# Designs tried in a protein design run: peptides against a protein of PDB entry 9IZ0. Part 200

Target 1, 345 residues: chain A of PDB entry 9IZ0
Amino acid sequence: ITCLGSNGHTYKQLVKGGNDDLRQDAVMEQVFEQVNGFLRSYRKTSQRNLSMRTYKVIPLALKTGVIEWVQDTIPLGEYLDSAHKVYHPKEWSLSTCRKLIAEKQMEDLETRLKVYDLVCRHYRPVFRHFFLESYADPVQWFTTQTNYARSTAVASVLGHVLGLGDRHGQNILIDKTSGEVIHIDLGIAFEQGKKLPVPECVPFRLTRDVVDGMGITGVEGVFRRCMEFTLETLRREEDSLLSVLEVLRYDPLFSWLISPLRRMKKQKMQLENFNQPESGNITTDASRDPKIQRNNVSGESEAERAILKVRQKLSSTLSVEASVGELIRIAQDPSYLALMFCGWS

## One batch from the design tools (peptide; made by RFdiffusion4, then SolubleMPNN)

Design b2_p20_6_s4 (from b2_p20_6, 10 letters changed)
Fold by OpenDDE base, seed 3:
Structure b2_p20_6_s4 (fold): chain B 345 residues (1-345), chain A 20 residues (1-20)
Amino acid sequence: as target 1 above (345 residues)
Amino acid sequence: LDEILEKLSGVQRELLEELL
């Protein structure tokens, strides 16, 4: 829909109708706004304008809401698929790579690593071209690439700490004006991505294309340093962050667990993405809740475990530098990326 | 293009040394 704002500007808005509870997204955006408050209060993060990019989510009902359309954005995965066809037209298609990885999904780690390496050799990174194509001015190019590395660092730390899942290239938008990342579809949090049909084993998305967008320094520079400052801020504000999350413990509408329906929908989308590249509006009228026996793990016990896990991730047992170094290592480790649905791009 | 990319990589390194 297009709405006329009180400022006379027309805003596109995405009306999301369907089984996705937009309250989860709205709550996560509220958590990000609180974290942005902490980032603005701390000198090292404030001086670098570090923030998680947010968007407005207005839940209207259990299955309906309005999402702000972020203007001048493109999904990372859409850009990468397009750019890869232009810059590497002799390499494998994204569908070929996906098929080979899926055919080996049930094989041992050694076999999966061999297939991952094979896919990586036939699907090279291209995300550097986003900045080179979009910004002819060297200052604008450098500024936007820096903003990308900074915003990716903030999103990586927050994504790890809050256990954000489903961080595929369609759930990460790039702002064409600033180069900043915008994370969308926040309904998989608190490590529920590990419960997906293809478990998420990385703390955040740091694939070869995500790194390629950082320029010649890759992870070694603005990205690493901004992760360190972000984690230092979150460790300082641990009690404040935990207090924000504790409010969610008592929200009867907040789901600490991935819904069986959302899990099935993601499984179906993963299976259908093998046969059709187009994200067709699958209006599956999943009005029949299969009576999957909810093992009555009280939502409270899952909330407590989630909050405890956030506290553990903010532990000062390791230095900020050592913690960030380990997160970057794990996020780039082929042994984890080879297990992902799309770990090569 | 490679010389422009090398010069841009040099400027990127100098600007990184100023921003770190």
Scores: peptide ipSAE 0.017, ipTM 0.513, DockQ to the pose 0.013
Fold by OpenDDE base, seed 2:
Structure b2_p20_6_s4 (fold): chain B 345 residues (1-345), chain A 20 residues (1-20)
Amino acid sequence: as target 1 above (345 residues)
Amino acid sequence: LDEILEKLSGVQRELLEELL
């Protein structure tokens, strides 16, 4: 829809209807705005303009809302599929790679690692070309690539701490103007991604293409240092962050658990994406609501468990550098990436 | 393209060393 603002400007808005609880997205965006406050208050993060990119979500009802249409963006996965066809036309298609990984999904880790390595050899990284194609000016190229590395670092730390799941290439937008990442579809948080049919084993998405976009230094330099500064800020503001999450504990509308409907939808999408090429049209067919009896007692226990997990991730038992080093290592580990739906790109 | 990438990668490294 197009809305006329009180300022006389017209804004495109995406109306989402269906079984997606946009209240979860709106709550996570509010948490990101609070975290952006912490990042602005701390010298090491403010001087680098570190922020989680946000978008406006206005829930209109239990299952409908208006989302800000983020202009001048592209889904990471859409860019990578197109660029891979251009730069590596003799390599395997994304559909071929997905099929081979899917055929081995029930096999042992050793077999899955061999297939993952085989896929990786026939599907090479291309994301560096995003910056080279989009920016003819060297200063603009460098600035946007730096913004990408910074934005990815913030999103990686915050995504780990909040346990954001379902971080596939269609849920990560790239801003073509700034190079920043925008995370969308925030309905899988607090490690609920581990409850998916394909469990999420990595703390955040740091696949070969995500790293290729950082340029020659890869994860070393801007990305690592910006992760360290972000984690240092979140550790400093632990009590403030936990207080924000405690307010959500008492929100009867906030779900600390993945809804059975969303779990089934993501399961279907995972199964369909194994069997069909990604037609990016999320047609939400409005099938009838089963009355989910929310047992309130289970919600408080899961909220307390989620808050405890956030506190544990912010623990100062390891240095910031050691913690970031381990997160980067795990996020790039083939033993975890080979277990994921699309760990090669 | 590869020579441009190497040159740009060199400039990126120098500018990263100045910004870190």
Scores: peptide ipSAE 0.016, ipTM 0.514, DockQ to the pose 0.014
Fold by OpenDDE base, seed 4:
Structure b2_p20_6_s4 (fold): chain B 345 residues (1-345), chain A 20 residues (1-20)
Amino acid sequence: as target 1 above (345 residues)
Amino acid sequence: LDEILEKLSGVQRELLEELL
């Protein structure tokens, strides 16, 4: 839909209907706007225009809302699939890579590492071509690549601190004008991604293609320094950030836990994305595993645990440089990436 | 050219401040 604003500007909006609770997305966008306030107030981050790209979310009902249409964007995964076919037409298809990883999903780490390495050798990074093909002007090329590295750094720190999950290539948009990343589908936060059928083991997405987009320096330079400045800002504003999260503890509409419906939907999407034949027993009997005693851990106790985890991630026990160095190391570790849904691209 | 050089100088200064 297109709406006329009270300011006389026209805004394109996406009406999202279905089973998605947009309240989680709206709350996370409000947290990002507060964090963007902190980034603007701190010299080191303000001087570099560091921000988390946001979009407006208006929840209208439990399963319906309006989302701002982010113009001139493409999903990272859509770009990478198309570009890989162009630049590496003799390499494996994305479907072949997904199938090989899925076939070994229940195997040991050593077997999964061998399959991950095999996939990596037959599916090379291409994301650098986004900047080379989209920007004929060298200044615009360099500016957009820098904006990409900066926005990815902010999103990586903030995504780690808030425990954002489900950071696959369809939930990361690239702005074709600025080169900035835009994170969407924010309904998996506070490390609930670890409760997915394929658990998330990395703090943020830093796959080979995400790094290839940073150019010749990779993670060294712009990306690392912008992560450091962002983490330094969040540590400085710890009490302010925790106060924002404490307000959410009292929101009866906010869910600190992944909903069973969302978990089942993501399970189905994972199976479909792997082209696994429907083993027709989607037993709706996720009610009957008695060891998933949903301990009715009060939503309050999960909120308290989530806030405590955020505080722990903001701990000054390690230097900013040491903390960022360890996060970058873990996010690129093949032992974690081999366990991911799509850790190779 | 001056706006390009100012943008390049800004980004080169940022790169230098990131390499430092």
Scores: peptide ipSAE 0.017, ipTM 0.509, DockQ to the pose 0.012
Fold by OpenDDE base, seed 1:
Structure b2_p20_6_s4 (fold): chain B 345 residues (1-345), chain A 20 residues (1-20)
Amino acid sequence: as target 1 above (345 residues)
Amino acid sequence: LDEILEKLSGVQRELLEELL
């Protein structure tokens, strides 16, 4: 839809209708706006203009809302699929890579690592080309690549701390004007990504293409230091951040758990992306969800566990540098990436 | 492209030292 703003400008808006609760996205965007306040208050983060890119989400009903149309963006996964065809036309297709990883999903870690390495050798990073293609001016190229590394660092720390899940290449937009990342579909938070059919094992997305976009320094430079400054800011503002999250504990419409509908939708999308032929009539008899004892863990007890995990992630037991170093190591570890749906790109 | 990336990497390092 096109809306007339109070400023007299016309804005394109995306109307989402479906099974996605836009209220969770709206709440997470409000948390990001508060965190952006903390990042602006601290000298080391404010001097670098560190922020989580936000978009306006207005939930209208349980299944409908208005989302800001983020102009001049592309999904990271869409760019990468296109760029791999251009720069590496003799390498394997994304579908071939997905198939090989899927065929080994039930195998041991050693077998999965061998297949992951094989896929990585036949699907090389290309995301550096985004900046080279988009910016003819060296200053703009450098500025946008720096903005990308900074934005990715903020999103990585905040995504880890809040336990953001489902961070695949279609849920990460790249702003073509600034180089910043915009995270969308925020309905999997507080480590609920570990409950997906393919569990998320990494703290944030730091695949080879995500690193390739940082330029020649990779993670060593702007990205690492901006992660450190972001984590230092969040540790200083721990009580303020926890107070914001405690307000959500009392929101009866905020789900601290992944909805069964979202879990089923993500399961279906994962199966469809694996091109497994429809083996016959899986009657989606919604009645035979195995009685995984829904321990009637009150939504309050899930919120309390989520807040406790956030507090644990903000612990000053390790230095900022040691904590960031370990997060970067885990996020790039082949033993975790080989277990992911798409850990190679 | 690799030479451009290397030359730009020098500028990136100098500007990194200023912006870091």
Scores: peptide ipSAE 0.020, ipTM 0.521, DockQ to the pose 0.014; fails the geometry check

Design b2_p20_7_s1 (from b2_p20_7, 13 letters changed)
Fold by OpenDDE base, seed 4:
Structure b2_p20_7_s1 (fold): chain B 345 residues (1-345), chain A 20 residues (1-20)
Amino acid sequence: as target 1 above (345 residues)
Amino acid sequence: PPPLSLVEKLEAEVQEILAE
């Protein structure tokens, strides 16, 4: 739909209906706007225009809302699937790679590492081509690639600190004009991604294609330095950030837990993507837990644990450089990526 | 490095998966 704003501007809007709780997205976007305030206030981040790209979410009901349509974007996963077919037409399909990783999901780490290595050899990075194809001018190419590395660094630090999950290639948009990343579908936060059927083991998405988009320096230079400046800003503003999260603790619209419905939807989507025949004996024994009455007391304790975990991630026990170095190491570690649903791209 | 024989077995299993 197209909406006329009170400012006289027309906005293209996506009306989203179904099972998605847009209230989670709206609350997380408000947290990002507060963090963007901190990034604008600090000289090291402000001089580099570091920000988390945001979009407006207006929840209309539990399952419906209006999302600001981010124009001139493409999902990272859509670009990568298309580009991989063009540049590597003899390599494996994304479906083949997914099938193989799934079939070996129950195997030991050594087997899963071999499967991951094999998939990586048959599905090579292509994301550098986005910048080469889209920007014929060398200055525009370098500027947009720099904006990509900067925005990915901000999103990586903030995503780690807030424990953002479900960071797959369809939930990361690329702005075709600026090269910036836009994170969508924010309803898995505060490490609830670890409760998914395939647990998230990495602090943020730093796969081979995410790195290939950073150009010749990879993670070294713009990306690493922008992560350091972002984490330095968040550590400086720890009390301000925790105060924002304490307000969310009392927000009746915010859920600190992954909903059973969202968990089941993700489980179903994972199973459907694997073409495994219905082994009809997944006992949906989720129906009998009489915990419906305990939900309020559990919510406060989960919020407190989430805020404590944010504080722990902002700890000054390690230097900013050491903390960022460890995050970058873990996010690229094959021993974690081999355990992920899609760690190769 | 894992023994070449384990990579070859995994490549054979992948060929079976691609033949289905």
Scores: peptide ipSAE 0.020, ipTM 0.506, DockQ to the pose 0.046
Fold by OpenDDE base, seed 5:
Order: sequence, then C-alpha cells, then structure tokens
Structure b2_p20_7_s1 (fold): chain B 345 residues (1-345), chain A 20 residues (1-20)
Amino acid sequence: as target 1 above (345 residues)
Amino acid sequence: PPPLSLVEKLEAEVQEILAE
C-alpha cells in the first residue's frame, strides 16, 4: 500500500497478511533494538557501528499488519540467481542444483556430500560481484564490503543466540546503499527451524556466496572480529537480554512454537519449488482456524526452554574466540550444508 | 586501495584455492 505521511510524503508499505505472524516479527525487532542499545554502550562494538538492521513492523491483528518497505534493497537470492547467469553462463542453473540435491534428500550422508560437492563444482560463488558492480569508487567499495561483513557478523551471532531459522536468500535483503544485510520474516525463532521438513542444522547462513561477499579475507578479519565483539557484548549483557525475553514469556500472543500452518506453508514451498511457478492463486480458504487452545502451561514451558537455550549459548565455558571459531566451522561444514535445502550458495 | 581488477583477480584466486 502507499501511505501519506504527516509530512505530506508518500511511503510504500508492505501489507503482510494471512498465516504470517507479524507480531512475532514486531517482537523480534524490539529485541534487536534492545541489542542495538547494548552494542552502542560498549566501546568495542560502538566504535565499529555494529548493529542489527531493523525495520518498522506495525501489527494490526494477531497475524496481520504493515511492515516498512525497505527502499534500495534486493533479496540476496535474487541477486545471486541473476549474477550467476551473467558470470557463469556455462554452469548449472539454480533449478538443476536444487533438483539434484532434493533427488538425494533421503540418501545417506556420504551420497549427499558427493552430490553437494558436485553441485558446488558446477555452481561457483558470485556475490563478490555485487560490490564490484555497485561501487566504482575504491573507498565506497571497501566501506560497503566492510559494512556487509560487520552486519553479517552481528546477524550471525544474534541469529544463533536467538535461534533464528528460515535464513534463506529471500529472507536476507542487501541494502544497495550501505552494503548491510537486513533479515526479514523472523517468525521462526528459538530453534524452531529444526522442526521444518528440511531441518536447519547450521547456526546461521554462512554459505560460499555469503563468504564471497566478504572479499579476499573471507571469514578471517572483519567478520570473525565483529562476531567476537558482538558475542562479548551479548555475554556481558546476558541478564539484560534474558530480562527482555522474560517479558515475552508473559505475552499470551507471542508464539514460542512454529505454527502448524506456517510449517505446512514452508513444506509446500519446499515441494512446489520443483515444479514451474504456476501463478495459481492459492486461495487457501483460511476458514478452519483450528481453535489452538494455547494451553498457557505449554507456552510457559516452551518459553522457559527457549530462554534456557539462550543462556546456554551465552555461556562463558569457552572463550569468545573459541566459541566464534566453532560457530564459523559448523556454519561452513559440508556435512551440515549438504543437508540444507540450498547450502551451496 | 588496489585497482578493482586486481581485487577481483585475487578474490577469484582465493576462491579457487578454497574450492580445491
């Protein structure tokens, strides 16, 4: 929709409705604003302007509302599909790669690793070209690539700690002005991504194209150091972060579990991405809202488990460097990426 | 800063080494 602002300017707004829990998105954005307060309070993070990029969410009802239209953005997956056709026109299409991975989805890990490796050899990274194409000035190029690595590091730590799921290339926007990442569709949190039909097994998205956008140092340098400083800040503010999450425990409208409808929608999208996009108006007659008696007792026990998992991820048992090193290792491990729906890009 | 063409070449060489 287009809204007229109080200043007389027109703003494009995205109305999101149906099965999407915009209240979940609005709550997660509020958590990100609190975390951004912590990042501004500490010298190591504030001197680098570390932040999670946020957007305005206005929930109008339980599952409906308006989100801010983020101007000058592109979905990561949209850029990668277009750029791969330009820079690697002789390599496999994204559809061919998706097909081969899913034909082997029920096979053993060894077979899935062989197919993943084969796909990786026939679909090379291209995301470095985003920065090279968009920024002819070397200072602007370096600044935007640095902003990308910084914002990806913050999003990776915070996404792991909060257990953000469904981190595919359509749910990650790139700001064309700053190079920063913007995460959208935040309704899969607190490790509920492990309950998807294709379980998420990585702590955050750190695929070959996500790394290619970091330039010649890859994960080593700006990204790793910014992850370390972000995790150090979150460990120092553990009690403050847990107090913010405890407020959500008492919100009867907050969903600590993936909704059955959202799970079915994701299952259908994972299956239909094999057949041509027939523009079928899925008028799913939303008439059977099953009266999910949210037994308050079940919601509280899931919230308590989620908060306990956040506390466990903030544990000081390992150094910040060791913890970040292990997260980076797992996020890039072929044995995990081969299990993903799109782990090669 | 290095010329963008040199950066692109070094990035390609690093990605080739990481893909081996």
Scores: peptide ipSAE 0.000, ipTM 0.392, DockQ to the pose 0.018
Fold by OpenDDE base, seed 2:
Structure b2_p20_7_s1 (fold): chain B 345 residues (1-345), chain A 20 residues (1-20)
Amino acid sequence: as target 1 above (345 residues)
Amino acid sequence: PPPLSLVEKLEAEVQEILAE
């Protein structure tokens, strides 16, 4: 939909209909706006313009809303699939890689690691080419790659702290103008990704292509330092962040649990991505709403557990550098990535 | 693509700016 704003500007808006809990996305975007306030107030993060890119979500009904369409973006996964075909036309297709990982999903870790290594050898990183092909000017190239590394660092820390799940290449947009990442579909938070059919084992997405976009220094440059400054800011503002999350505890519209419908949708999408690699059109018309009585008592106990886990992730028991170092290590560990739905790219 | 030497130099300059 195209809407004319009261300011005379025309805004493209994506209307999401169906089973997407846009209220969950809207609430998470409000949390990101508060965190962006903390990042602007702290010198080390403010000087680097560190922020989580946000988008406006207007929930119109329980299952419908308008999302501000982020112009000039591309899904990371769409770019990577296209770029692999161009730069590595003799390597395996994304469909072949997905099939091999899927066929071995029920096997032991050793077998899954062997398959993951085999896939990695036949599907090499290409995300560096996004910056090299999109920006002819060296200063613009460098600025956009820096913005990518910075925004990825903020999203990685914040995604870990809030336990954001379902961080696949279609839920991460790249802004073609700034190089910044935009995270969408925020309805899997507070480690509910561990309840998916394929449990999420990494703190954030730091696959080989995500690292390849950071340039020659990879994680050992702008990315690591910006993660450190972001985590330092969040530790400083722990009480403020927890206070924002406590407001959500009393929001009857916020769900601390993944809805069975959303779980089934993600399960179906995982199965469809295994069986039919080309069906990118997310028009799942799931019309049957079983009246699942929300047991209010379960929601409060899950909110409390979620807040306690956020507090634990902000603990100063380890230095910022040690904490970031361990997060980066785990996020790149083949033993975790081999267990993921798409850990190779 | 920019020369690798220019990329490395610019990455080093940004690491210095991030170290300050």
Scores: peptide ipSAE 0.017, ipTM 0.457, DockQ to the pose 0.013
Fold by OpenDDE base, seed 1:
Structure b2_p20_7_s1 (fold): chain B 345 residues (1-345), chain A 20 residues (1-20)
Amino acid sequence: as target 1 above (345 residues)
Amino acid sequence: PPPLSLVEKLEAEVQEILAE
């Protein structure tokens, strides 16, 4: 839809219906706006214009709302699938890679590592081409690649600290104008991604294509330094950030837990990406829902655990450099990436 | 693509700005 704003500008709006918790997205965007306040107040982050890119979410109901249409964006996964076909037409298709990883999902770590390495050899990074294709001017090319590395660093730190899950290539948009990343579908937070059928094992998405977009220095350039400055800012503003999260503890409409329906939807989407369309009546016998003991951990006790985990992630026990170094190491570790739904790209 | 030498210089300048 197109809406006229109170400022006299017309905005394209995406109306999401039914199944996406737009209230949870709106709350996470409010947290990002507060964090952007901290990043603007601190010299080291302000000087670099570090921010989490936000989008306006207007929840109209518990599961419906209007999302700001982010113009001039592309999903990272859409670009990568298209670019890989152009630059590596003799390599494996994304569907072939997904199938092989899926077929080995129940195997041991050693087998999964061998399959992951094989997939990586047959699906090489291409994301550097986004910047090379889109920007003919060397200064614009460098500026946009720098903006990408900076925004990815901020999103990586925030994604870790807030425990953002479901960070697949369709939930990460690239702004074609600035090169910045925009994270969408924020309904899996506070490490609830570990409760998915394919658990998230990495602190943030730092796959080979995410790194290839950073340019020649990869993670050792702008990215690492901007992660350090972002984490330093969040540690400085720990009490302010925790105070923002404590307000959410008392929001009866904020879900600290992934809904069973959302888990089932993600499970189906993961399974449907594995099944070729054999027309078989999969009677999903809903009867064998493993009794996930509803530990009736009160929503309050889950909020308290979430806030405690945020505090633990902001601990000054390790230096900023050591903490960032360990996060980057874990995020790139093949032993974790081989366990992911799409850890190769 | 811009010459590697120009990219490396600009990366070094940005690293200097990032070191301040």
Scores: peptide ipSAE 0.017, ipTM 0.420, DockQ to the pose 0.013

